# Peptides against a protein of PDB entry 4BOS: the designs that were tried, part 144

Target 1, 163 residues: chain A of PDB entry 4BOS
Amino acid sequence: PVLTRTVVPADNSCLFTSVYYVVEGGVLNPACAPEMRRLIAQIVASDPDFYSEAILGKTNQEYCDWIKRDDTWGGAIEISILSKFYQCEICVVDTQTVRIDRFGEDAGYTKRVLLIYDGIHYDPLQRNFPDPDTPPLTIFSSNDDIVLVQALELADEARRRRQ
Target 2, 163 residues: chain A of PDB entry 4BOS as posed
Amino acid sequence: PVLTRTVVPADNSALFTSVYYVVEGGVLNPACAPEMRRLIAQIVASDPDFYSEAILGKTNQEYCDWIKRDDTWGGAIEISILSKFYQCEICVVDTQTVRIDRFGEDAGYTKRVLLIYDGIHYDPLQRNFPDPDTPPLTIFSSNDDIVLVQALELADEARRRRQ

## One batch from the design tools (peptide; made by RFdiffusion4, then SolubleMPNN)

Design b1_p29_3_s2 (from b1_p29_3, 8 letters changed)
Fold by OpenDDE base, seed 1:
Parts: C-alpha cells; structure tokens; sequence
Structure b1_p29_3_s2 (fold): chain B 163 residues (1-163), chain A 29 residues (1-29)
C-alpha cells in the first residue's frame, strides 16, 4: 500500500474540499465549499461562549459572516472545529517543514484523516492498494502510525520536487 | 520498504463515512 496525494482545485476553499474528500472516503466535490463554510458558521454560532473573540480574533458574528464568504481561507481554527464535528483526528503534514500537526489528538478519537499542506494550499491524502479492485482509503485508525510515517515521506518527496 | 496493512477495517471506514455524511446532512437540515 502507498499513500498518495489527490490535487484539489487551488481556490480559496481547498481546505474544505480536502476535508470533505477524506471524511467521505475519496469524493472530490469542490461544490461542497459553501455547505462546509455554512457548517462551520453554524457550529461557531451555536456556542459563542466557547468560540469567543479571543479564539476567533473577531466577534462570533463577524467570524460567521467572514467564513461564509467564498474568498476567505480556512486554517487551524476551522480544522479544529471540523475535527471535533466529525469526531476524528485531522493530521496535516507540512511540506515546508516535513512535520505533522495533529488536530484532535487529545480527544481520544479512534479515526484519523490526513491532509498535506504547502503553506497556502491543502490537498487530501489517500492510501492505495495493489489490488486495483480495492478502493483507496482516506480514513485510518488513530493507532495507525505507519500512515503518519508515509505522510512524512510523501511530504519530503514533495519538498524535494518543489511541490 | 514494505508497509503493514492498515489497522482500520473497510467496514469501520465505511461506517465512519456514513456517519460523516449523516452528521453533515443533519446539521444543515
């Protein structure tokens, strides 16, 4: 089995497209972005005490309006929210540093998904199998540390290729 | 090098996918 990257469109919503891809088992749907943005906004709006101005850098309402725009970028806050919502670790391997940021690692989730990040763009990762009839996996056990090693190797290769 | 098979079963992955889809749909209904 080998870990591979699926390149999603380089638009403002690459994070949302990538998360959607991995949690749904490999469905590329860039049109999901408005829906994913709305999901984030609804979650944030539902708990203004937790999602405070201190966390968001703006008022709860301002953030909700901001994240629903089609030209704003998701980042660590949105990843954390989606990790909690989907009840899984979201592991982001950075090609610039060849390090993994693990979101939700302290929550005791049994599942993890993986993204690759180059400093501005997110793509989803998937594991392909030798059997062509076996579909790729995008959802992994939180005990599968091999996939993390594979992600680091993939990121290092991407860095060497200036990808 | 050759890697070990993933720990997560296909059935578990499928269940998580289904749950993810359902959760999103419910939240946005």
Amino acid sequence: as target 1 above (163 residues)
Amino acid sequence: PIRNPPVLSDEEAAAFRAASIAARAAALA
Scores: peptide ipSAE 0.589, ipTM 0.880, DockQ to the pose 0.030
Fold by OpenDDE base, seed 5:
Structure b1_p29_3_s2 (fold): chain B 163 residues (1-163), chain A 29 residues (1-29)
Amino acid sequence: as target 1 above (163 residues)
Amino acid sequence: PIRNPPVLSDEEAAAFRAASIAARAAALA
């Protein structure tokens, strides 16, 4: 089995597309972004006491309007929320630093998914199998540390190629 | 690197999980 990268469109919504891809078992649907942005906004709006300006960097309402735009980028706040919503650990391997940021690692989830990030763009990761009849895997055990090593290898190779 | 992650409370995390479970159940129905 080999961990591979699926390149998604660089349309400002690559984070949402990538998350959707891995949590849905390998479904590429860039059209998912508007609904996922709305989901984030709804969750943030539901708790203005927690999601304050101190957390968001802007007022709760301003953030909700901002994240629902089709040209704004998601980040750690959105990943954290999506991790909890899908009840998965979301691991983001950074090609610039060859490090993995783990979201939801302390929540006790049994599942993890992986993204690769280059500083401006997110892509999903999947495990391919030698048997062509065995579909790629995007959801892994939270105890599978081999997949994290494989992700670091991919990131290291990308860094060497300045990707 | 990605922007700083928020520090979510245990209570909020539990609420999100509960909502997620309910949503999944509804989706499967």
Scores: peptide ipSAE 0.026, ipTM 0.594, DockQ to the pose 0.020
Fold by OpenDDE base, seed 3:
Structure b1_p29_3_s2 (fold): chain B 163 residues (1-163), chain A 29 residues (1-29)
Amino acid sequence: as target 1 above (163 residues)
Amino acid sequence: PIRNPPVLSDEEAAAFRAASIAARAAALA
């Protein structure tokens, strides 16, 4: 089995597209972004005491309006929220540093998904199998640390290619 | 590098998960 990258559109919503891809088992749907943005905004709006200006860098309402724009980037806050919403660990391997940032690692989730990040763009990762009749796997056991090693290898290769 | 995620207490995380599960169920209905 080989861990591979599926390139999603660089349309400012690549994080949402990538998360949707992995949590839905390999469904590429760039049109998912508006609803995912709205979902995040709804979650943030539901708890203004927790999602404070100190956390958001702007008022709760300003953030909600901002994240619902089609040209704003998601990041760690959004990944953290999506991890909790989908009840899975989200692991982001960074090609610039060849390190993995884990979100939801302390929540006790049994599942993990993987993204690859180059500083501006997110793509989803999946495991391909030699059997062509076996579909790629995007949801892994949270105990599968081999996939993390494979992700690091993939990121290292990307760094060498300046990708 | 990714900007810092919010730090949640165990209680806040649990409450968030419960709310998230409910929201997910509603979205699927």
Scores: peptide ipSAE 0.023, ipTM 0.622, DockQ to the pose 0.020
Fold by OpenDDE base, seed 4:
Structure b1_p29_3_s2 (fold): chain B 163 residues (1-163), chain A 29 residues (1-29)
Amino acid sequence: as target 1 above (163 residues)
Amino acid sequence: PIRNPPVLSDEEAAAFRAASIAARAAALA
């Protein structure tokens, strides 16, 4: 079994596309972004006390309008929300630092998914199997630390290649 | 590194998860 990267379009919505890919078991659907952006906006709007200007860097309403644009980038706020929404740990391996940021690690989720991040672009990670009849795996056990090691290896290789 | 995530209290996290589960169920229905 090999952990591999699936390159998704660099259309400013790569985070959403990548998350959708892994939580749906390997479905590439770049058209998912508008709905996912709307989901974020709905959740942010639902709790203006928590999602304050101090957290968002702009007013709640401004943030909602901003995240729904097709050219704005999601980040840790979006990943945190999506982790809770999909009830899974989202692990982001950074090729610049060769470290993993884990979202939802203390929530008690039994599942984890993985993304690879280069500072501007997100791609999903999947485990491929030698058996051609076995589809790639994108949802792992939260106890599967081997996949984290493999992700770090991918990130380290990417850094060495300056990719 | 990515921008810092918000810090949730246990109560906020629980409420958020409950709401998220409900929203997910509605979205999948």
Scores: peptide ipSAE 0.024, ipTM 0.637, DockQ to the pose 0.020

Design b1_p29_3_s3 (from b1_p29_3, 8 letters changed)
Fold by OpenDDE base, seed 4:
Structure b1_p29_3_s3 (fold): chain B 163 residues (1-163), chain A 29 residues (1-29)
Amino acid sequence: as target 1 above (163 residues)
Amino acid sequence: AIRNPPVLSDEEAAAYLAASEAAFAARLA
């Protein structure tokens, strides 16, 4: 088994496409972004007391409008929300720092998914199997630390290629 | 580096779980 990345379009919605890919078990659907952006906006709008200007950097309504644009980037707020929504740990390996940011680590989820991030672009990660009849795995046990090591290896290699 | 994530309440998490389960059930149906 080998951990690999699937390159998704660099259309400013790569985070949403990547999350959708891994939580749906390997379904590439770039058209998922508008609805996922709307989901974020709905959740943000539902709690203006928590999602304040201090958290959002803009008013609640402005943020909702902003995240629903097709050219704005999601980040930690979106990943945190999606982690809880899908009830899984979302692990983002950063090729710039060769570190993994873990979202939902303390929530007690039994599942984890992985993304690779280079500072501007997100891609999903999956485990491929030699058996052609076994589809790639995108949802891992939250106890599977081997997959985290493999993700770090991918990030390290990516960093070296950029040097 | 990614901007800092917020901390969501247990109530929010429970609501998200319910919504997620419903969504997945619909997709699997």
Scores: peptide ipSAE 0.028, ipTM 0.541, DockQ to the pose 0.021
Fold by OpenDDE base, seed 2:
Structure b1_p29_3_s3 (fold): chain B 163 residues (1-163), chain A 29 residues (1-29)
Amino acid sequence: as target 1 above (163 residues)
Amino acid sequence: AIRNPPVLSDEEAAAYLAASEAAFAARLA
């Protein structure tokens, strides 16, 4: 069992593509981005009191219009929302720092998914198995801390290769 | 850099859970 990286397109929607990949069990579908963006916008629009200008850095409406563009980047806010929507912990391992940011870690989710982040680009992570007939896993137990160690090792190697 | 995520209320989390469960059910249908 080896944790590996699936490279998704660097088309400004890599976060959404990566999240979709892991929560759908390894389905690469870059065309998911518009709907993912709209989902985020709908959630944000539904609670303007919480998603205030102070939180968003722009008005609620401006954010919704902004996130639905095909050339804007998702980040922590979007990851947090998607974590709650899919009811899973989203762990992002950063190749620049070799550290993991855990979203939803205090929510009591039983599942976790992993992304790898290089400062601008997100890719999904998956666990491959020696048996070729056993499909890779993208959804792990929230108690599986070994996968986090493997993610750190993967990130460390990526850092050494400057990627 | 990744900006700070918001902390949602239990009510909001429950709403997201309901939406997630609905989406999951639709996927199984």
Scores: peptide ipSAE 0.028, ipTM 0.530, DockQ to the pose 0.020
Fold by OpenDDE base, seed 3:
Structure b1_p29_3_s3 (fold): chain B 163 residues (1-163), chain A 29 residues (1-29)
Amino acid sequence: as target 1 above (163 residues)
Amino acid sequence: AIRNPPVLSDEEAAAYLAASEAAFAARLA
């Protein structure tokens, strides 16, 4: 099996598209972004005591208005929330540092999904199988450390190719 | 349509954010 990258559009919503892809088992749907942005805003708005200016870097309301724009970028806060929402670890391998940032790692989830990040753009990762009739896997066991090694190898290769 | 959003506890949210300091520092805004 080989871990591969599916390139999603660089339309400022690549994080949301990538997360949707992996949690839905390999469905590419860039049109998911507006609803996912709204979902994030709803969750943040529901707890202004925690999602304060100290956490968000802006007021709760300002953040909600900001994240619902079609040209703003998601990051760690959004990934953390989506990890909880989908009840899975979200592992982001960074091609610039060849490191994996794990979100939800201490929550006891049995599933993990993987993204690759180059400092600007997010793409989803999937495991392809030799059997052409076996669909790619995007949801892995949280005990599958081999996929993390494969992600690091993929990131290292991407770094060498400036990806 | 996405299912109704969950309610996150402060403790849960804090744990997720704390575990992602490196990613948070590199956040694009």
Scores: peptide ipSAE 0.017, ipTM 0.442, DockQ to the pose 0.026
Fold by OpenDDE base, seed 5:
Structure b1_p29_3_s3 (fold): chain B 163 residues (1-163), chain A 29 residues (1-29)
Amino acid sequence: as target 1 above (163 residues)
Amino acid sequence: AIRNPPVLSDEEAAAYLAASEAAFAARLA
């Protein structure tokens, strides 16, 4: 078994496409972005006391309008929200720093998914198997630290190749 | 680098549980 990267379009919505891919078990659907952006906006709008200007960097309404645009980039706040919504740990390996940022690590989730990030673009990660009849995995046990090691190896290779 | 995440509580996660469970149920259907 080997951890591999699936390249998704660089269309400003790569984070949402990548998250959708891993939580849906390997479904590539770039058209998912508008719905996922709306989902995040709905969650933020539902709790203006928590999602305050201090948290968002702008008013609740301004953020909701902003995130629903098709050309705005998602980041840590969106990943955090999606981690909570899907009840899974989202691990992002950064090729520039060769480190993993873990979102939801203290929530006690039993599942984790992995993304790879180069400072500009997000892609999903999956585990492939030698048996062609065994489908790739995108959802792992939160106790599977081997997959994190494999992700770091991918990031290190990418850094050496200036990816 | 990814911008700093907000501090989200586990209690807030409970608010999304019903929606999350529905989403997973749909994936298993």
Scores: peptide ipSAE 0.032, ipTM 0.539, DockQ to the pose 0.021

Design b1_p29_3_s4 (from b1_p29_3, 8 letters changed)
Fold by OpenDDE base, seed 1:
Structure b1_p29_3_s4 (fold): chain B 163 residues (1-163), chain A 29 residues (1-29)
Amino acid sequence: as target 1 above (163 residues)
Amino acid sequence: AIRNPPVLSDEEAERFLAESEAAFAARLA
């Protein structure tokens, strides 16, 4: 089995598309972004004490309006929220540094999903199998360290290719 | 598909915040 990258559109919503892809088991749906943006805004708005200006860099209301725009980029805040919402660890391998940032690693989730990040763009990762009757996997055990090694290898190759 | 709406206790919220801040800082480092 090999870990592979599925390229999603670079339309400012690549994070949302990538997360949706992996949590849905490999469904590419760029149209998911508006609803996921609204979900983020809803969660942020629901707890202004937790999602403070110190965390958001702007007022709670301003952030909610900002993230709902179709041309703004999601980041660590969105990944953290989506990890909680989907009850899974989200691992992001960075091609520039060849390091993995783990979100939700201490939450006790049994499952993890993986994204690859190049500094501006997110793509989902999946495990492909030689057997054509075995479908690709996007959801892994939170104890599967092999997939993390494979992600690092993939990131290292991407870095060498300036990807 | 995996889904579960976030219902966080105060303790879980604090851990969420700490984890989020750490992850954010790590990406900027």
Scores: peptide ipSAE 0.024, ipTM 0.542, DockQ to the pose 0.023; fails the geometry check
Fold by OpenDDE base, seed 5:
Structure b1_p29_3_s4 (fold): chain B 163 residues (1-163), chain A 29 residues (1-29)
Amino acid sequence: as target 1 above (163 residues)
Amino acid sequence: AIRNPPVLSDEEAERFLAESEAAFAARLA
């Protein structure tokens, strides 16, 4: 089994496309972004007491309007919300630093999904199998630390190629 | 590194994540 990345379109919604890909078991659908953005906005709007300006860096309403734009980038807030919504750990390996940021790590989720990030673009990660009839795996056990090692190897190789 | 809210440090971002977990748990209860 080999961990590989699927390159999604380099649009402003690559985070949402990548998350959708892994949580849906390998479905590439760039058209999912508007609904993903709306989902996040709905969750934020549902709890204005918690999602305050102090947390968001802008008012609750301003954030909701901002995240629903088609040209704004998602980040840690959006990933944390999606982790909670899908009830899974989201692990993002950074090719610039060769480190993994883990969202939902302490929530007790049994599932883990992986993204790769280069400072600009997000892509989903998947495990390919030698048997061509066995579909790639995108949802892993939260106890599968081997997949994290493989993700770090991918990131390290990517960094070396840019040297 | 992954984008964080401009006003948050890495440590503050980690606390945000933890507090968010608690908030979601309370909402779902």
Scores: peptide ipSAE 0.021, ipTM 0.557, DockQ to the pose 0.021
Fold by OpenDDE base, seed 3:
Structure b1_p29_3_s4 (fold): chain B 163 residues (1-163), chain A 29 residues (1-29)
Amino acid sequence: as target 1 above (163 residues)
Amino acid sequence: AIRNPPVLSDEEAERFLAESEAAFAARLA
């Protein structure tokens, strides 16, 4: 089995497309972005005491309006929210540093998904199998540390290719 | 499709912030 990258469109919504891809088992749907943005805004708006200006860097209302724009980029806070929403660990391997940021790692989730990040763009990762009839796997056991090693190897290769 | 409305405990909220801060710091390092 080999861990591979699926390139999604660089349309400012690559994070949402990538998360949707992995949590849905490998479904590429760039049209999911508006709904994903709305989902995050809804979650943030539902708890203004927790999602405060100190956390968001702007008022709760300003953030909600901002994240629903089609040209704003998601980051760590959005990943954290999505990790909690989908009840899975989201592991982001960075090609620039060859490091993995693990979101939700101490929440006790049994599942993990993986993204690859190059500083501006997110792509989803999947495990391919030798059997062509076996679809790629995007949802892994949170105990599967082999996939993390494979992600680091993939990121290191991407760095050498300046990806 | 795995999805469930989030319910954050105080501990989970703290982890949320810590993970976010770590990710932001890593981008600036």
Scores: peptide ipSAE 0.024, ipTM 0.539, DockQ to the pose 0.025
Fold by OpenDDE base, seed 2:
Structure b1_p29_3_s4 (fold): chain B 163 residues (1-163), chain A 29 residues (1-29)
Amino acid sequence: as target 1 above (163 residues)
Amino acid sequence: AIRNPPVLSDEEAERFLAESEAAFAARLA
């Protein structure tokens, strides 16, 4: 088994496309972005006390309008929300630092998914198997620390190749 | 250049960690 990267479009919605890919078991659907943005906006709007200006950097309403634009980028806040929504740990390996940022690691989720981030773009990760008839795996056990090691190795290689 | 990195601020992390799974689920119901 080898951990590999699926390149998604660099269309300002790469984070949402990547998350959708891994949580849906390897479905590449760039058209998911509008619905994903709306989902996040709905969650944020539902709790203006928690999602405050201090957290969002803007008013709750301004954030909701902002995140629903097709040209704005998601980041840590959106990943945190999606981790909670999908009830899974989201692990992001950064090729620039060769480190993994884990979202939801203390929530007790049984599942984890992995993304790779290069400072500008997010892509999903999956495990390919030697048997070509076995579909790639995108949802891992939260106890599978081997996949985290593989992600770090993949990120290190990406850094060396400048991609 | 770094754009929207997967790193929460200390304030964000603290608040998100303080949010219970039950409370979050209730808001989605």
Scores: peptide ipSAE 0.090, ipTM 0.682, DockQ to the pose 0.022; fails the geometry check

Design b1_p29_4_s1 (from b1_p29_4, 16 letters changed)
Fold by OpenDDE base, seed 5:
Structure b1_p29_4_s1 (fold): chain B 163 residues (1-163), chain A 29 residues (1-29)
Amino acid sequence: as target 1 above (163 residues)
Amino acid sequence: SSSARRQEILSLSLEEQRRLAEEEFRKLQ
C-alpha cells in the first residue's frame, strides 16, 4: 500500500472538493462545493455566540454570505467545522513547510482523513493497494500514524519536485 | 471490480457513519 494524491480542479473550491472526496471514500465531485458552502453557512449561523466576529474576522451574517459565494476560499475555520460535522480528524500536510496541521485531534474521533496543501491549493490523499480490485482508502484510523509519516514523505517529495 | 467493491464498502460503512456524525454534531452544538 502507498499513499497518493488525487489532483482536483484548481478552482476556488478545492478545499471542499478535497474534503468531500476523502469523507465520501474517494468520490470526485467538483460540483459539491455549493452544498458544502451552504452546510458551513448553516452551521455558523446556528451558533453566533461561538462563531463570533473574533473567530470569523467578520460578522456572522457577513461570513455566511461570504462563504456561500463561489469565489471565496475555505481555510482553517471551514476545516474545523467540517471536522466536527463529519466527526473525523482532518490532517493537512503542507508541502511548503513539510508539516501536518491536525484539526479535531483532541476531539477523540476514531477516524482521520488527509489533505495535501501547497499554500493555495488543496488535494485529497488516499491509500492505494496492489490488488486492482481493492479500491483506494481515504478514511483511516485516528491512531494510524504510519499514514501521517507517509503523508510527510509525500509532501517532502512534492516540495523537492516543486509540486 | 474496483468500482463494485468501492460501492459495497461505501454502502456498508460511510452512510451510517455520516448519519451518526451529523447526529453527534447536532448534539454537541
Scores: peptide ipSAE 0.019, ipTM 0.457, DockQ to the pose 0.022
Fold by OpenDDE base, seed 4:
Structure b1_p29_4_s1 (fold): chain B 163 residues (1-163), chain A 29 residues (1-29)
Amino acid sequence: as target 1 above (163 residues)
Amino acid sequence: SSSARRQEILSLSLEEQRRLAEEEFRKLQ
């Protein structure tokens, strides 16, 4: 298919690897996770009024220490932060539900990136071209709804393979 | 080609995909 999945390692940092991949235009960087964890922690620490315990579920400092550990998994909070940082909508298609969760959809971003999620693991999505020398597209227009349909189809197929 | 390789990967189970990815990941380090 035109929209394809690049499988990243099933480690505790798959979210960060996947986000980095799509926002950097298809770059697999094994070393990106610690950097991104620190980035998130820095952002959170810089605005304790906004990133309150009510939002984080733990104190600002506790969250920063937690997210910087290499054995903690990122989720919705981290995706929201990264969406804001990279100024793009992050769409996560879930293979268990065949639904898309959109982060940053109300922020007015012009760019959209896509991840696929199976309940525990994140992978990046990309649009391939017939020319193998043409790099895949990972950053789409926020108006590109075709890519969302393709993501749902990809997720549905993945779900069927697990059943 | 890279496209053919991607299609091959997508034809595998999720577990097989992750296993393969982890093997490739080790090669990148």
Scores: peptide ipSAE 0.022, ipTM 0.420, DockQ to the pose 0.047
Fold by OpenDDE base, seed 3:
Structure b1_p29_4_s1 (fold): chain B 163 residues (1-163), chain A 29 residues (1-29)
Amino acid sequence: as target 1 above (163 residues)
Amino acid sequence: SSSARRQEILSLSLEEQRRLAEEEFRKLQ
C-alpha cells in the first residue's frame, strides 16, 4: 500500500520514537526518546497554571519527574503536549477499533502527522512513492482527509491480519 | 530495490518486523 508503517522498537518509548519520526520527516533517531521526554517535561514545567494536577493527575513536579523516567509510557497527555509544541495535528489510528483519535484538531494547524496504535505499541505512518529517489512523506496537509481514509484502510488490514 | 525490500519486510509478521527493527536498533547503539 501507499501508506505504510515503519516498525520502531517495542520499548517504553515507542510513542516518542514514533512522534519524532513523523515530525522530523522520517528520521529514526536512537537518542530521540530521552530528548523527547525532557522536552515534554520542560513544556509542562514552563506552564504550571495550565498543566495543573487536574490535567496531569499528579503535581506538575511529580509529572516532570515521572515522564523523564526511561520506563514510563506516553499516552494522550503526551500526544496533546507534542501536538501543541510541533504545531501539528497528531492522528492516531487504532487497529483494534479502526478509529482515529485526533489531537489538536481544533487548534487550526496546517499540518498533520499519523501514528498507528495496536493497544500496546505505537508506530509511525508514512506515504511511500513509486519513485525510489523520492523519500517517504510523513507530514501532510490538515486538509488531506484522504490520508485519514488510507490510515483507516491500513488499520483494517492490520486487524484482519491480527497485527 | 528499496520497494522490493519494503515489500519483503511488510510480508513478515508484526512481531518479526519488530524483532528486526530492535536488532538493527541495538547495532546502532
Scores: peptide ipSAE 0.016, ipTM 0.358, DockQ to the pose 0.045
Fold by OpenDDE base, seed 2:
Structure b1_p29_4_s1 (fold): chain B 163 residues (1-163), chain A 29 residues (1-29)
Amino acid sequence: as target 1 above (163 residues)
Amino acid sequence: SSSARRQEILSLSLEEQRRLAEEEFRKLQ
């Protein structure tokens, strides 16, 4: 089995497309971003005490309006929210640093998903198998440390190839 | 095979990979 990436469009919604891909088991959905933006806004709006201006960097309402725009980029806040929503650890391997940034690692989730990040663009990662009839897997056990090692190797290779 | 196609794509530059992905998404719409 080999860990590989599925390249998604280099647009302002690459994070959402990538997260959707991995949490849905490897589904590319061009229309997922608006829905996920609304989902995040709904979650944020539902708990203004937790999602305060101190956390968001803007008022709760301003953030909700901002994230629902189709031209705003998602980041750490959105990843954290999506980790909580999908009840999974989201591991982002950074090709610039060749390090993994783990979101939700202390939440006790049984599942993890992986993204690869180059400082601007997010892509989803999946495990492929030699059997062509076996579909790629995007959801891993939170105990699967091998996939983290493979992610680091993939990121290092991507860095060397300027990918 | 799916794996062969994936390796083909990964052999390209990041920019070309993204271009191909954009084309794929366009076809899905």
Scores: peptide ipSAE 0.017, ipTM 0.406, DockQ to the pose 0.072

